# Peptides against a protein of PDB entry 8YR4: the designs that were tried, part 5

Target 1, 309 residues: chain A of PDB entry 8YR4
Amino acid sequence: PRGSPALQLVVLICLGLMGLERALNVLVPIFYRNIVNLLTEKAPWNSLAWTVTSYVFLKFLQGGGTGSTGFVSNLRTFLWIRVQQFTSRRVELLIFSHLHELSLRWHLGRRTGEVLRIADRGTSSVTGLLSYLVFNVIPTLADIIIGIIYFSMFFNAWFGLIVFLCMSLYLTLTIVVTEWRTKFRRAMNTQENATRARAVDSLLNFETVKYYNAESYEVERYREAIIKYQGLEWKSSASLVLLNQTQNLVIGLGLLAGSLLCAYFVTEQKLQVGDYVLFGTYIIQLYMPLNWFGTYYRMIQTNFIDMEN

## One batch from the design tools (peptide; aimed at target 1 Q247)

Design b1_p9_1_s4 (made by RFdiffusion4, then SolubleMPNN; from b1_p9_1, 9 letters changed)
Fold by OpenDDE base, seed 4:
Structure b1_p9_1_s4 (fold): chain B 309 residues (1-309), chain A 9 residues (1-9)
Amino acid sequence: as target 1 above (309 residues)
Amino acid sequence: FVDEMLKLL
């Protein structure tokens, strides 16, 4: 943000906190591994209690991982409120200034309230897009890359390859199925608006409906519109279940392949029991933000369409 | 507009 050195410092602190969240995503599984190893070795209570206390403290800082309500994420969100308000005000003032530079003929040809509503949608869409890219998409991609590097270096290249293939397949299927679902959701929203418009029109024409004794006919037309809406709603909801099930199958296959390979390396004494627990914990942490990726992708597409309009 | 928004960061 040009013009406020205080807000520039807040942005730098927020970027530093995002880097700290990436470090916590690696450290939390490592400390959990260390607890399992110390329990297996029957280590002294003082060493175990210190490692458990440190793990719980790191887990409080992290929360549930990327996009969760951890202490660091909450502190970042709190500090970002001032930056968000500054950005929103600048965009609103730029749009308002641009509207005042437009010709009187442009203002006379349009309803001022419709122009303001389009401007407010554009401002919200841009601000939303930026927030989703910076705080959800980029961090999730960074955590995947860090995960692939970590498993390739500390386990074996085969673990890094399994994670890479599973994440690539998950992202690709999430995009393709989300684009396919968008057709059903658009059809549902169009039919919902048509059903509401029919109910409003029937109620505004109440006197005419009473005069013709047409109440039963209007109720039947409304029932048919509801049945048509529910048929589209079912397709939209069933397509969401299919997305979630497809995601769950990719997770399940990746977890199965990686856990069987990890168990085999533990039986061969190449890995410790704590490494099996680390793999499972780290994979689950990578998948938590990915469950929302289809929602983020849809919101990004909507925000791009609303910004082009 | 996106290039002006990237300059607002």
Scores: peptide ipSAE 0.018, ipTM 0.542, DockQ to the pose 0.015
OpenDDE base, seeds 1, 2, 3, 5: peptide ipSAE 0.017, 0.015, 0.015, 0.016; ipTM 0.541, 0.542, 0.535, 0.548; seeds 1, 2, 3, 5 fail the geometry check

Design b1_p9_2 (made by RFdiffusion4)
Pose (drawn by RFdiffusion4):
Parts: structure tokens; sequence; C-alpha cells
Structure b1_p9_2 (pose): chain A 309 residues (1-309), chain P 9 residues (1-9)
């Protein structure tokens, strides 16, 4: 925010809260390990009660699910509401003030609905791009790296390899499948618009009664168009299911390899009982934000082209 | 337009 000082402070607080969320993401599974290790060794009730209370409090600060739930990140959403309102207003006003100064030939040439759709979509694109990238993409790529470092240094050497390979495969397969799926989606959307146009045309022209008893003909053509649309929709959605399945298979293989290696190491007195639940919880925690990367990839590309327009 | 988004299992 160029103008107001009150908003730069809010931006800095939001970035600090993002850092704190990363710290909590690292901390909470460690406390879960500590609780399990204290529980297995018959510890008195005092230290167990206090540690349990602390763990519960940390789970409350972190998202109880999917990270979009915690008290942190919600304070962030509140402050970011206040901040993103300013950018939205400024960009809309700049577009509106520029559109009123162009010469007449320009306005006589282009329609109004198309020009206004480009402007609205542009403002939404800038806002979405800022929100998606800064608050949902970079934090997750930071979580993956932090996890790789933690497991490779403080847990063992092999688990770094396990997490690295799993996440690399996950990202690569997600991008590869997503481009194909985008082609299918566009093919389906064109036909959907054509079907809507045919239905609107048949409704507007109540001449079907005049030039023939052609109600049946208009119904048949509509059915054919619907069938074509349904075929394209089935293809697109089947592609979506395949993407979900491949992502799930990759995470599952990573979880299986890590769990087996951790169990074997615990039986050989190299690791403690809590390390098993640490690995499991952390793998699930990494998986939860990764579920929405094909959508982020699609939206970033679309918003980039829209902002360019 | 119709879009379909990812879903977790």
Amino acid sequence: as target 1 above (309 residues)
Amino acid sequence: DTTYDESPS
C-alpha cells in the first residue's frame, strides 16, 4: 500500500502471522511425540496434565483441520480483508477513470459488456493472484523444505529421501495431469455455451408454432446438443477423478515406506515410540495443503492472462 | 461457466 501508513503495519503483522503459522506447523507434532513418550514411561500426573494442556492449546492455535481453521490465519484473514479492500478500490477507480478519457472512435468500436468484463476480471485477477500466491503457494513450498530439513537432520537420513521423493513426484504428476485436464475443460465449456445459446434462441422465437408444428424438432435438436455436452462433461470429470487418484497413490506410497521404516527402526531400539506418530502426523499435515495444487495452477495461469489483458 | 475443483479423499 503506497499511501496509508496504517496499512503497512497490518501487512507486516500478516506476514508475521504467516511465519508463526509455519512455526506452529513444526511445533505441534513435536509436542505430540513428547506426550506419547511421556505416556509410555509411566510419568506422574502433573507433568502429563501440563503437557497435554500445552499440546491442546497449540492444536487450537494451529488449524484443527486443513490449516484454514486456526485462530492464527483467521486473524490474518481479518486483517487481510482490511488491506485487500484498499487495493481493490484503487484498481477499480484507476480503470474507471481511464475508461472515461478515451476518444469517441474507441467507444463506438467496442461493445460495453466485453470492455467491462475485462476490467472486472482484471481487478479480481490482481486480488486473487496476490492472495493465492503469497498466502497459499509459497507457505506450502516453505513447509515442504522445512520438513525435509527437520527429518534429514533431527530424525534420520533416509526419511529426508522419503519425503523429498514423495513431494517431488506429487508436484510433478499434479502439473502434468493438470494441463491435460485443462484442455478437456475448455472443450467442455465451449459446448455448454452453445447449448445455452440454442435454448435461448428456441425460447425467444415463438415462431415454431407458425412455420410448422416444429415443437418436436426444437426439442430433438436440444436433446442432441445436451448429449454432446454430457459426453464432454463426462470426459472432463473422469480426468479429475484420475488426478485425485494419482495424488492419493503417491501420498499413500510415501506413507507406507515411511511407516515401515520407522516401525523397523523402533523395534531395533534406534527410535522411540513417539517417532512413529510424529512421522504419521507430519505426513498427513504436509498432505492436507497439497490437495489443492491443480486448482492453484489453473487459477494462477488464468489470472495471469487476465491481468495481462 | 462450469468448473470442477479438486477434492480430498

Design b1_p9_2_s1 (made by RFdiffusion4, then SolubleMPNN; from b1_p9_2, 7 letters changed)
Fold by OpenDDE base, seed 3:
Structure b1_p9_2_s1 (fold): chain B 309 residues (1-309), chain A 9 residues (1-9)
Amino acid sequence: as target 1 above (309 residues)
Amino acid sequence: MTELFDTPL
């Protein structure tokens, strides 16, 4: 943000908090490993209690589980509200200024409500795209890279290779299946709009429908439109299940291969029991944000299409 | 219905 040193400081703090989130994503599994090792070694209660307390504190900072955001992520999101509002307002004012620079012929050819809708879509699209890239996509890719480096350095190159292959396959299949699914979703949305338009048209012509006693005919035409919609909705929903199952299979295969390899190295006394738990915990932590990657990819694509229109 | 999410909630 040019012209506000306070907002620049907030951006720097948010970037620092993002770095802290990446550090927590590595530290939390490490502390959990250490707990398992201390329990296995029958370590003294004081060391165990300190490590457990530290783990729970780090886990509070990180957050974790389906739908729970950590303290650091919540603080980042809170601080970012002012930066987002400043950015949104700046984009909105730039679009509005540009609309005033356009020719009278352009304005006479368009309805005011269409012009405002283009401005609102443009603003939301640009601001949304930037937010998804900076806070979801880039951090998720960074966590994968950090994970590959960590496993390659502290376990073995084979673990880094398994994580690399599984995450690369996961991302590729997520993109390909999401692009394929987007066709079914567009067809569903088009038919939803057509079904809604038919219902609105029938209700606006209510007097004519009553005059001709055509209520049964209009109901049957609406039923046919609903059945056609539900056939497209089923394809959309079935394609979502296929995406989720494909994602689950790739992660399951990665977890299987890496867990078997880790168990083998534990039997060979090259790794500790805690390292087996670390691997499983870390893969699950990488999986949680990756599950949303299809959603982010689709939102990014939608936002690009909304900027071109 | 806007399927907001590509993940089961």
Scores: peptide ipSAE 0.078, ipTM 0.757, DockQ to the pose 0.556
OpenDDE base, seeds 1, 2, 4, 5: peptide ipSAE 0.056, 0.048, 0.048, 0.050; ipTM 0.745, 0.728, 0.731, 0.749

Design b1_p9_2_s2 (made by RFdiffusion4, then SolubleMPNN; from b1_p9_2, 7 letters changed)
Fold by OpenDDE base, seed 4:
Structure b1_p9_2_s2 (fold): chain B 309 residues (1-309), chain A 9 residues (1-9)
Amino acid sequence: as target 1 above (309 residues)
Amino acid sequence: MTELFDFPL
């Protein structure tokens, strides 16, 4: 945001809060490990109570992951409202200025209400795309890289390799299946609009329908349009279930392989019982944002298509 | 429509 030092400071604070969220994503599993180790060692109550209180406080700051917003994420979102409003208003004013610079011939050939609706979609798509890239995609990729480094350094190179292979396979399958399902969703949305248009056209021509006693015919044509919509809706929904099941299978296999390896290293006394709990909790925490990655990828792809049109 | 969205970010 050129020209507002206060909004530049808010952006820097939001970036600092994003860095703090990444640190919390590593610290929360470590403090949970330490609680399990202190319980296993029968440590003194004062040390245990302090570690539990610190863990609960860090967990309050973090939240439950990408469905339960933590205090830090809520504070970042709250601060970002002012940046979003400033950015949207600036893009809207730039589009409105540019529309006034266009030739009279351009204005006479177009419906002003359609142009304004396209401009409003374009502004929403740009600001949405930027927000999804900065707050969801980049942080999720950073958390994966941090996770691979962490497991490679503190456990063994084999744990880092398992996480790398599982995350790479998960991302690739998520993209490929999301692109494949986009055709069913587009066909569903096109048929939804056609079904709504048919209902509107029948109701706008109500006098003509009554004059010809054609109510039963229009109801049957509407029923056929609904059945065709439901057939496309089923394909769209079934393709989403297939995506979720494919993702769950990759997660399950990665968690199985890593948990068996971790259990073996605990039996060999190379790792502690707390390390097994850390591995399971950290992997589940990495997969929570990834469940939404297919939704974010689709939103980004839609926003790019809406910007090109 | 491409000419409408050539906004320098």
Scores: peptide ipSAE 0.005, ipTM 0.442, DockQ to the pose 0.029
OpenDDE base, seeds 1, 2, 3, 5: peptide ipSAE 0.000, 0.000, 0.000, 0.000; ipTM 0.429, 0.425, 0.420, 0.408; seeds 1, 2 fail the geometry check

Design b1_p9_2_s3 (made by RFdiffusion4, then SolubleMPNN; from b1_p9_2, 7 letters changed)
Fold by OpenDDE base, seed 1:
Structure b1_p9_2_s3 (fold): chain B 309 residues (1-309), chain A 9 residues (1-9)
Amino acid sequence: as target 1 above (309 residues)
Amino acid sequence: MTELYDTPL
């Protein structure tokens, strides 16, 4: 943000906290490995208790599963509120000034409520796109790359290759299936708008409908429009289930291949029991944000289309 | 339109 050194410092702190989250995503599985190894070796209680306490503290900083945000993520989100408000206000003022620069013919052809709705959509699309790119998409891709590097360096090149192939296939299928689903969702949204418009038009003409006793006819036309909508909704929902099942299958195959290879290396005494637990824990941590990747990709596409209009 | 963010089920 040009003009506020305080907000620039907050952005730098938020970027530092994002780097800390990436470090925690590597450290938490490592400490969990170390606990399993210390338990296997029957290590002294003092060493075990220190490692467990350190793990729980790191896990508190990182956070847990879907819906549990860690302390670092919550602190970042809290600090980012002021940056988001500054960015939103700056975009709103730019859109508003641009609307005032548009031709009188553009304004006379549109209702004031439509102009405000375009401004609000434009602001929400830009700010939403930026937030999803910076806080969800880029971090998820970074965690995958860090994971591939970590497994390639500290395990064997085969583990890095399994993670690379699994994540590349997952991302590719997510994109392809999401683009295919977008056609069904657009058709659904168009039919929803048409169904709602028919209901509004029927209610605005209620005097005419009542004069001709045409209430039953209008109800039947509305029923037909709902049935047509539900047929498109079913295709949208069924395509989501197919996406989720495909994603689950790809991760399941990657987890199976990597877990079998890790178990084999543990039997050959090349890896420790803790390394098996680390692999499974790390793959589950990578999978968690990837469940939302199709949603992020779609929102990015929608927001780009809403910015061009 | 509240675009129902397709939360994974």
Scores: peptide ipSAE 0.031, ipTM 0.715, DockQ to the pose 0.446
OpenDDE base, seeds 2, 3, 4, 5: peptide ipSAE 0.029, 0.031, 0.024, 0.031; ipTM 0.700, 0.711, 0.683, 0.715

Design b1_p9_2_s4 (made by RFdiffusion4, then SolubleMPNN; from b1_p9_2, 7 letters changed)
Fold by OpenDDE base, seed 1:
Structure b1_p9_2_s4 (fold): chain B 309 residues (1-309), chain A 9 residues (1-9)
Amino acid sequence: as target 1 above (309 residues)
Amino acid sequence: MTEFYDFPL
């Protein structure tokens, strides 16, 4: 944000909080490992109680679990509201200025409600794209890279290779299957709009429908449009289940290979019992944001198409 | 267009 030093400071604080979230993603599994090792060694209660209290505090800061955002993520989201409002208003004013620079012939050929919808869509597209890239895509890729480096340095190069192959295959299949399913979703959305338009046209012409006693005919045409929609909806939904199952299989195979290797290294006394628990918890933690990656990729593609129109 | 985001169920 050029022109507001206060908003520049808020952006720097948000970037610092994003760095803190990445650090918490590494520290939480490490502290959980340390608890398991201290329990195995029958360590003094004071050392155990301090490590448990520190773990719970780090876990409160991180959050995690289905639907629970951590304190750091909530604080970042709260601070970002002002930056988002400033960015949205700036994009809206730029689009609105550009619309006023367009020829009178362009304005006479368009309905005012269509022009407003183009402005709102363009603003939402740019601000949405920026938010998804900065807060979801870039952090998830950073967590994967940090995970590969961590496992390669502190466990063995084989663990880093398993995570690299698993995550590379996961991302590649997610992109390919998401691009494939986008065709079914576009067809579904087109048929949904056509079905809705038919219902609106029938209701706007209700006097004519009543005059010709054509109510049963209009209901049957609407039923045919719904059946055609449901056939496309089924293809869209079935393609989503196939994506989720493919993702689950890749993560399951990576977790199996890494867990067996970790268990073997623990039996060889090269790793501790806590290292097995760390590996499992860290892989599950990497999986949570990756489950949404297909949705983020699609939203990015839609937002690019909406910026070109 | 209500872009129903595919929430992973």
Scores: peptide ipSAE 0.023, ipTM 0.653, DockQ to the pose 0.427
OpenDDE base, seeds 2, 3, 4, 5: peptide ipSAE 0.020, 0.023, 0.020, 0.019; ipTM 0.633, 0.662, 0.635, 0.644

Design b1_p9_3 (made by RFdiffusion4)
Pose (drawn by RFdiffusion4):
Structure b1_p9_3 (pose): chain A 309 residues (1-309), chain P 9 residues (1-9)
Amino acid sequence: as target 1 above (309 residues)
Amino acid sequence: LESVLDFLS
């Protein structure tokens, strides 16, 4: 924010809260390991009670689910509401002030609905791009790297390889499948618009009664268009199911390899009982934000082209 | 520093 000082402080607080969320993402599974390790060795009730309370508090600060739930990141959403309102207002006002100074030929040439749709979509695009990228993409790519470092240095050497290969395969397959699915989605959207146009045309022109008893003909053409649309929709949604399945298979294979290796190492007195639940919890924690990357890829590309417009 | 490393390990 160029103008106001009160908002730069809020931006800095938001970035600090993002860092704190990354620290909590690292910290909570460690406390879960400590609790399990204390529990297996018959520890007194005092230290167990205090450690349990601390773990619960950390789970409360971190998202109880999917990271979009914690007290942190919600304070962030609140402050970001206050900040993103300023950018939205400024961009809308700049567009509106520029559209009122162009010459007459320009206005006589282009329609109003198209010009206004471009402006609205532009403002939404800038806002969405800032939110998606800064608060949902980079933090997750940072979580993957932090996890790789933690497992490769403080846990063992092989688990770094396991996490690295799993996440690399996940990202690559997600992007590869997403481009194909986008082609299918566009093909389906064009037909959907054509079907709506045919229905609107048949409704507006109540001449079907005049030039023939052609109600049946209008109904049949509508059915044919609906069938064509449904075929294209089935293709697109089946592609979506395939993407979900391949992502689930990749994570599952990573979890299986890590769990088997951790169990074997625990039986050989190399790792403690808590390390198993540490690995499991951390793998699930990495998986939860990764579920929404095909959508982020699609939305970032679309918003980039819209902002360019 | 040692205590932090032990804790993280």

Design b1_p9_3_s1 (made by RFdiffusion4, then SolubleMPNN; from b1_p9_3, 3 letters changed)
Fold by OpenDDE base, seed 1:
Structure b1_p9_3_s1 (fold): chain B 309 residues (1-309), chain A 9 residues (1-9)
Amino acid sequence: as target 1 above (309 residues)
Amino acid sequence: SESLLEFLS
């Protein structure tokens, strides 16, 4: 981004955060190995608890298997919103200004191609929704229920309770925050359509704009419409970062509570080191598809509204 | 994360 030293600093910070993500990808497995070794050697509880707490903190910074839900990734995504908006606005204004410099003959030939692109979006959404329900949502809910039953029967009722409370809180917060975000998304989409309609109307009246030398005035009106759109887009994108960070925090607290309890029972020789590895692996497996659950819920809600119309 | 599906749509 040329011309804003503040945005250049944000790009450098984002590159630094990407370097930190790479360091975390190496450190998290090392700390996990150290926990397994300390459990095998029957190390003192204080050393084990400190290493487990440090591991969970690093895992909170890294996030789950997709990497996109960690604290560092969320902070990077949040900071990148302003860089993206600056770049998009600059490209849109350059294209719009260039279209007003083009000859009238170019504008008359292009009207027919836009209608076809709206029809393809509707059919792909329904088929995608059914696939996400059958192959992702239902299996993930089944895996959660199976996990609660398994941990309650084979470990202790306390493990089943931790998984139940963690997953129930995760799902509830995902629904509530997704419904809250839907308001910002609808406002954004409405303003996007209005901004696009204004651009089309300005280009359809190209002869009148050219006759009055009003090209600079139409570009300024379009810039104001883009700034209004970007204010709503920022709220939508920032609310997504908040959702992902809330989800990461809930899973991090569940992982902390369950990992400390499991480590304690291994030190008391009630569980084996293999059981600690099983618990951590199973929670990570549940976390990976749950990162998309907000998307699936929103798609379900949108397609039900579109079918009622 | 909803951002990846919005990038693919």
Scores: peptide ipSAE 0.022, ipTM 0.658, DockQ to the pose 0.019
OpenDDE base, seeds 2, 3, 4, 5: peptide ipSAE 0.014, 0.020, 0.016, 0.024; ipTM 0.575, 0.658, 0.559, 0.656; seed 5 fails the geometry check

Design b1_p9_3_s2 (made by RFdiffusion4, then SolubleMPNN; from b1_p9_3, 6 letters changed)
Fold by OpenDDE base, seed 5:
Structure b1_p9_3_s2 (fold): chain B 309 residues (1-309), chain A 9 residues (1-9)
Amino acid sequence: as target 1 above (309 residues)
Amino acid sequence: SSELLKFLT
């Protein structure tokens, strides 16, 4: 935001808080590992109590992942409200200015309510796209890269490779299956619009329907349109379950392979019991944002299509 | 995309 140094500072603070969230995502599993090791070694209560207190404090800052808001994420979201409002207002004014530059013939050919709906969709699409890219997609990719580096450096290259292969396969399948699902969703939305148009047409022609006593015919025609819609809705919903199950299978296989390898290295005394717990905890933490990645990818695609219109 | 990047800076 070139016009407000205060908003630029807020953006920098938000970026700093995003960096802190990435650090917390690594630190929280490490402290949890340390607790497990201290419990296994029967360490003195003072050391254990301090480590537990530190862990709980870090966990309060982090939160429970993408579904539960931590203190740092809440603070970032709060500070970002003013930046989002500034960005939204500027996009709205640019769209409104551009609409006024369009020819009178363009305005006479369109209903004012359609033009406003295009403007509102355009603004929501741009601001939504930016928020999803900056706050969901980029951080998730960063956490994956940090995870690969961390496991490669502190465990063994084999763990980094398992995480890399698992996450690469997960992302690839998520994209491919989401693109496949988009076809079913487009067909569903087209049929929904057609069903709605039939209902509106029947209601606008209510007098004609009454005159011909065609009420039962219009109800049956609407029922057929609903059944056709529900058949497409079922395909869309079933394809989502298939996506989620495919994602769960990939993560499950990665977790199995890595957990067996961790357990083996613990039996050989190359790793500690806490390192096994760290691996499982960290993989689950990576999975939490990734579960929504297909939804974000779909929202991004929808927002691009809505911006091109 | 390029204007959007100019908007963030």
Scores: peptide ipSAE 0.018, ipTM 0.502, DockQ to the pose 0.017
OpenDDE base, seeds 1, 2, 3, 4: peptide ipSAE 0.018, 0.017, 0.017, 0.006; ipTM 0.490, 0.484, 0.485, 0.428; seed 4 fails the geometry check

Design b1_p9_3_s3 (made by RFdiffusion4, then SolubleMPNN; from b1_p9_3, 7 letters changed)
Fold by OpenDDE base, seed 5:
Structure b1_p9_3_s3 (fold): chain B 309 residues (1-309), chain A 9 residues (1-9)
Amino acid sequence: as target 1 above (309 residues)
Amino acid sequence: SSLLLLSLL
């Protein structure tokens, strides 16, 4: 945003807050480990109480479940509203200016409401694409890399390898299955539009339908179109369940392999009980944003297609 | 499209 130094500062603060979220994603499992170790060692209440209070405070900053509900994420989202509004308005004005530079023949050949709908879709696709890339995709990839480095340095190279293989397989299968699923979704959307168009055409011609007493025939044709749509909807929905189950299986296998290896190293006194809990917690933490990765990939792909049109 | 992304930086 070259026009406002204040908005540039807000962008830098938002990037700093994103870095803080990555640090919290590492620190929260470490503090949870330390609580488990202190409980196992029957440590003094004062040390335990301080570590628990610090953990709860860090967990408040990070948030629970998805990285979207923490104080730091909420503060980032709040600060970003003004940047998003500035960016949206700039894109809208650029598109609007470009539409005015187009030939009169182009405007006469298109309905003004269709042109406006294309402009609004174009603006929403660009701003949505940037938001998904910067706030969801890049941070998730960064958390994976940080996780691989962390486990390789502080546990053993074998843990880093398990996380690397698990996440690489997860990402690859997510992309491949999402691309395969996109074909079923396109077919579903095409059939939905065709079914809706038939319903609109039948309703616009209601006088003709009534004159020929053809209401039962039009209802039956609409039922057939719905059944055909539902057959494609089922394929789209079933393909999503298959994606989610494939993702769950990959994470489950990675969690199994790493948990067995961690348990073995705890029995050999090379790791503490808290390290087992840390590994499980951290893998689940990586899984939560990754569960949405197929949705982000699909939204990115849709936004690119909507921007080329 | 690529030029629009570059103009936003």
Scores: peptide ipSAE 0.015, ipTM 0.467, DockQ to the pose 0.015
OpenDDE base, seeds 1, 2, 3, 4: peptide ipSAE 0.010, 0.009, 0.011, 0.010; ipTM 0.457, 0.451, 0.465, 0.460

Design b1_p9_3_s4 (made by RFdiffusion4, then SolubleMPNN; from b1_p9_3, 5 letters changed)
Fold by OpenDDE base, seed 4:
Structure b1_p9_3_s4 (fold): chain B 309 residues (1-309), chain A 9 residues (1-9)
Amino acid sequence: as target 1 above (309 residues)
Amino acid sequence: SSSLLSFLL
């Protein structure tokens, strides 16, 4: 935001808070590991109580994942409201200025309400794209990289490799299946709009439909349009289930492989029981935002298409 | 892409 040093400072604070969230995503599993190890070793109560209190405090700052926002994430979201409002207003004014620069022929061919709806979609798409990239996609990729580095350095290169292969396969399949699914979604949305248009046209011509007693014919045409829509809706919904099952299978296999390897290293006394718990906790923490990655990727694609129009 | 980053900053 070139015109407001205060909002630039807020952006820097939000980036700092995002860095803190990444640190918390590593620290929370570490402290949980330490609790399990201290319990296994029958450590003195004072050490255990301090570690538990510290863990709970860090967990309050982090939050419980996708279902519960942490203090840091809430503070970031709160501070970002002003930045988002500034960006939205700036995009709205740019679109509105551009609409005034367009030819009279362009305006005569379009209803003012349609133009405003396109402008509102354009602004929502820009602000949405930005929010998804900065707050969901980039952080998730950063957490994966940090995870690979952490497991490679503090466990064994094999754990880092399992996480790398699992996450790479997950991301690749998510992209490929989402691209494939996008075709069904576009077809569904097109058929929805066509079905709605037919209903509106039939209702606007109500007097003509009454004059010709064509009510049964218009109802049957509307039924056919609904059946055609439902066939596309089914394909869209079934493709989402397939995506979710594919994602679940990949994470399940990665969790299985890594958990078996971790259990083996614990039996060989190379790792502690807490390290098994850390691995499982960290993989679940990576999975939670990744479960939405296909939704974010689709929203990003939609928002790019809506910005090009 | 570069314009969007310059629009945020």
Scores: peptide ipSAE 0.030, ipTM 0.526, DockQ to the pose 0.017
OpenDDE base, seeds 1, 2, 3, 5: peptide ipSAE 0.028, 0.040, 0.029, 0.026; ipTM 0.515, 0.553, 0.516, 0.507; seed 2 fails the geometry check

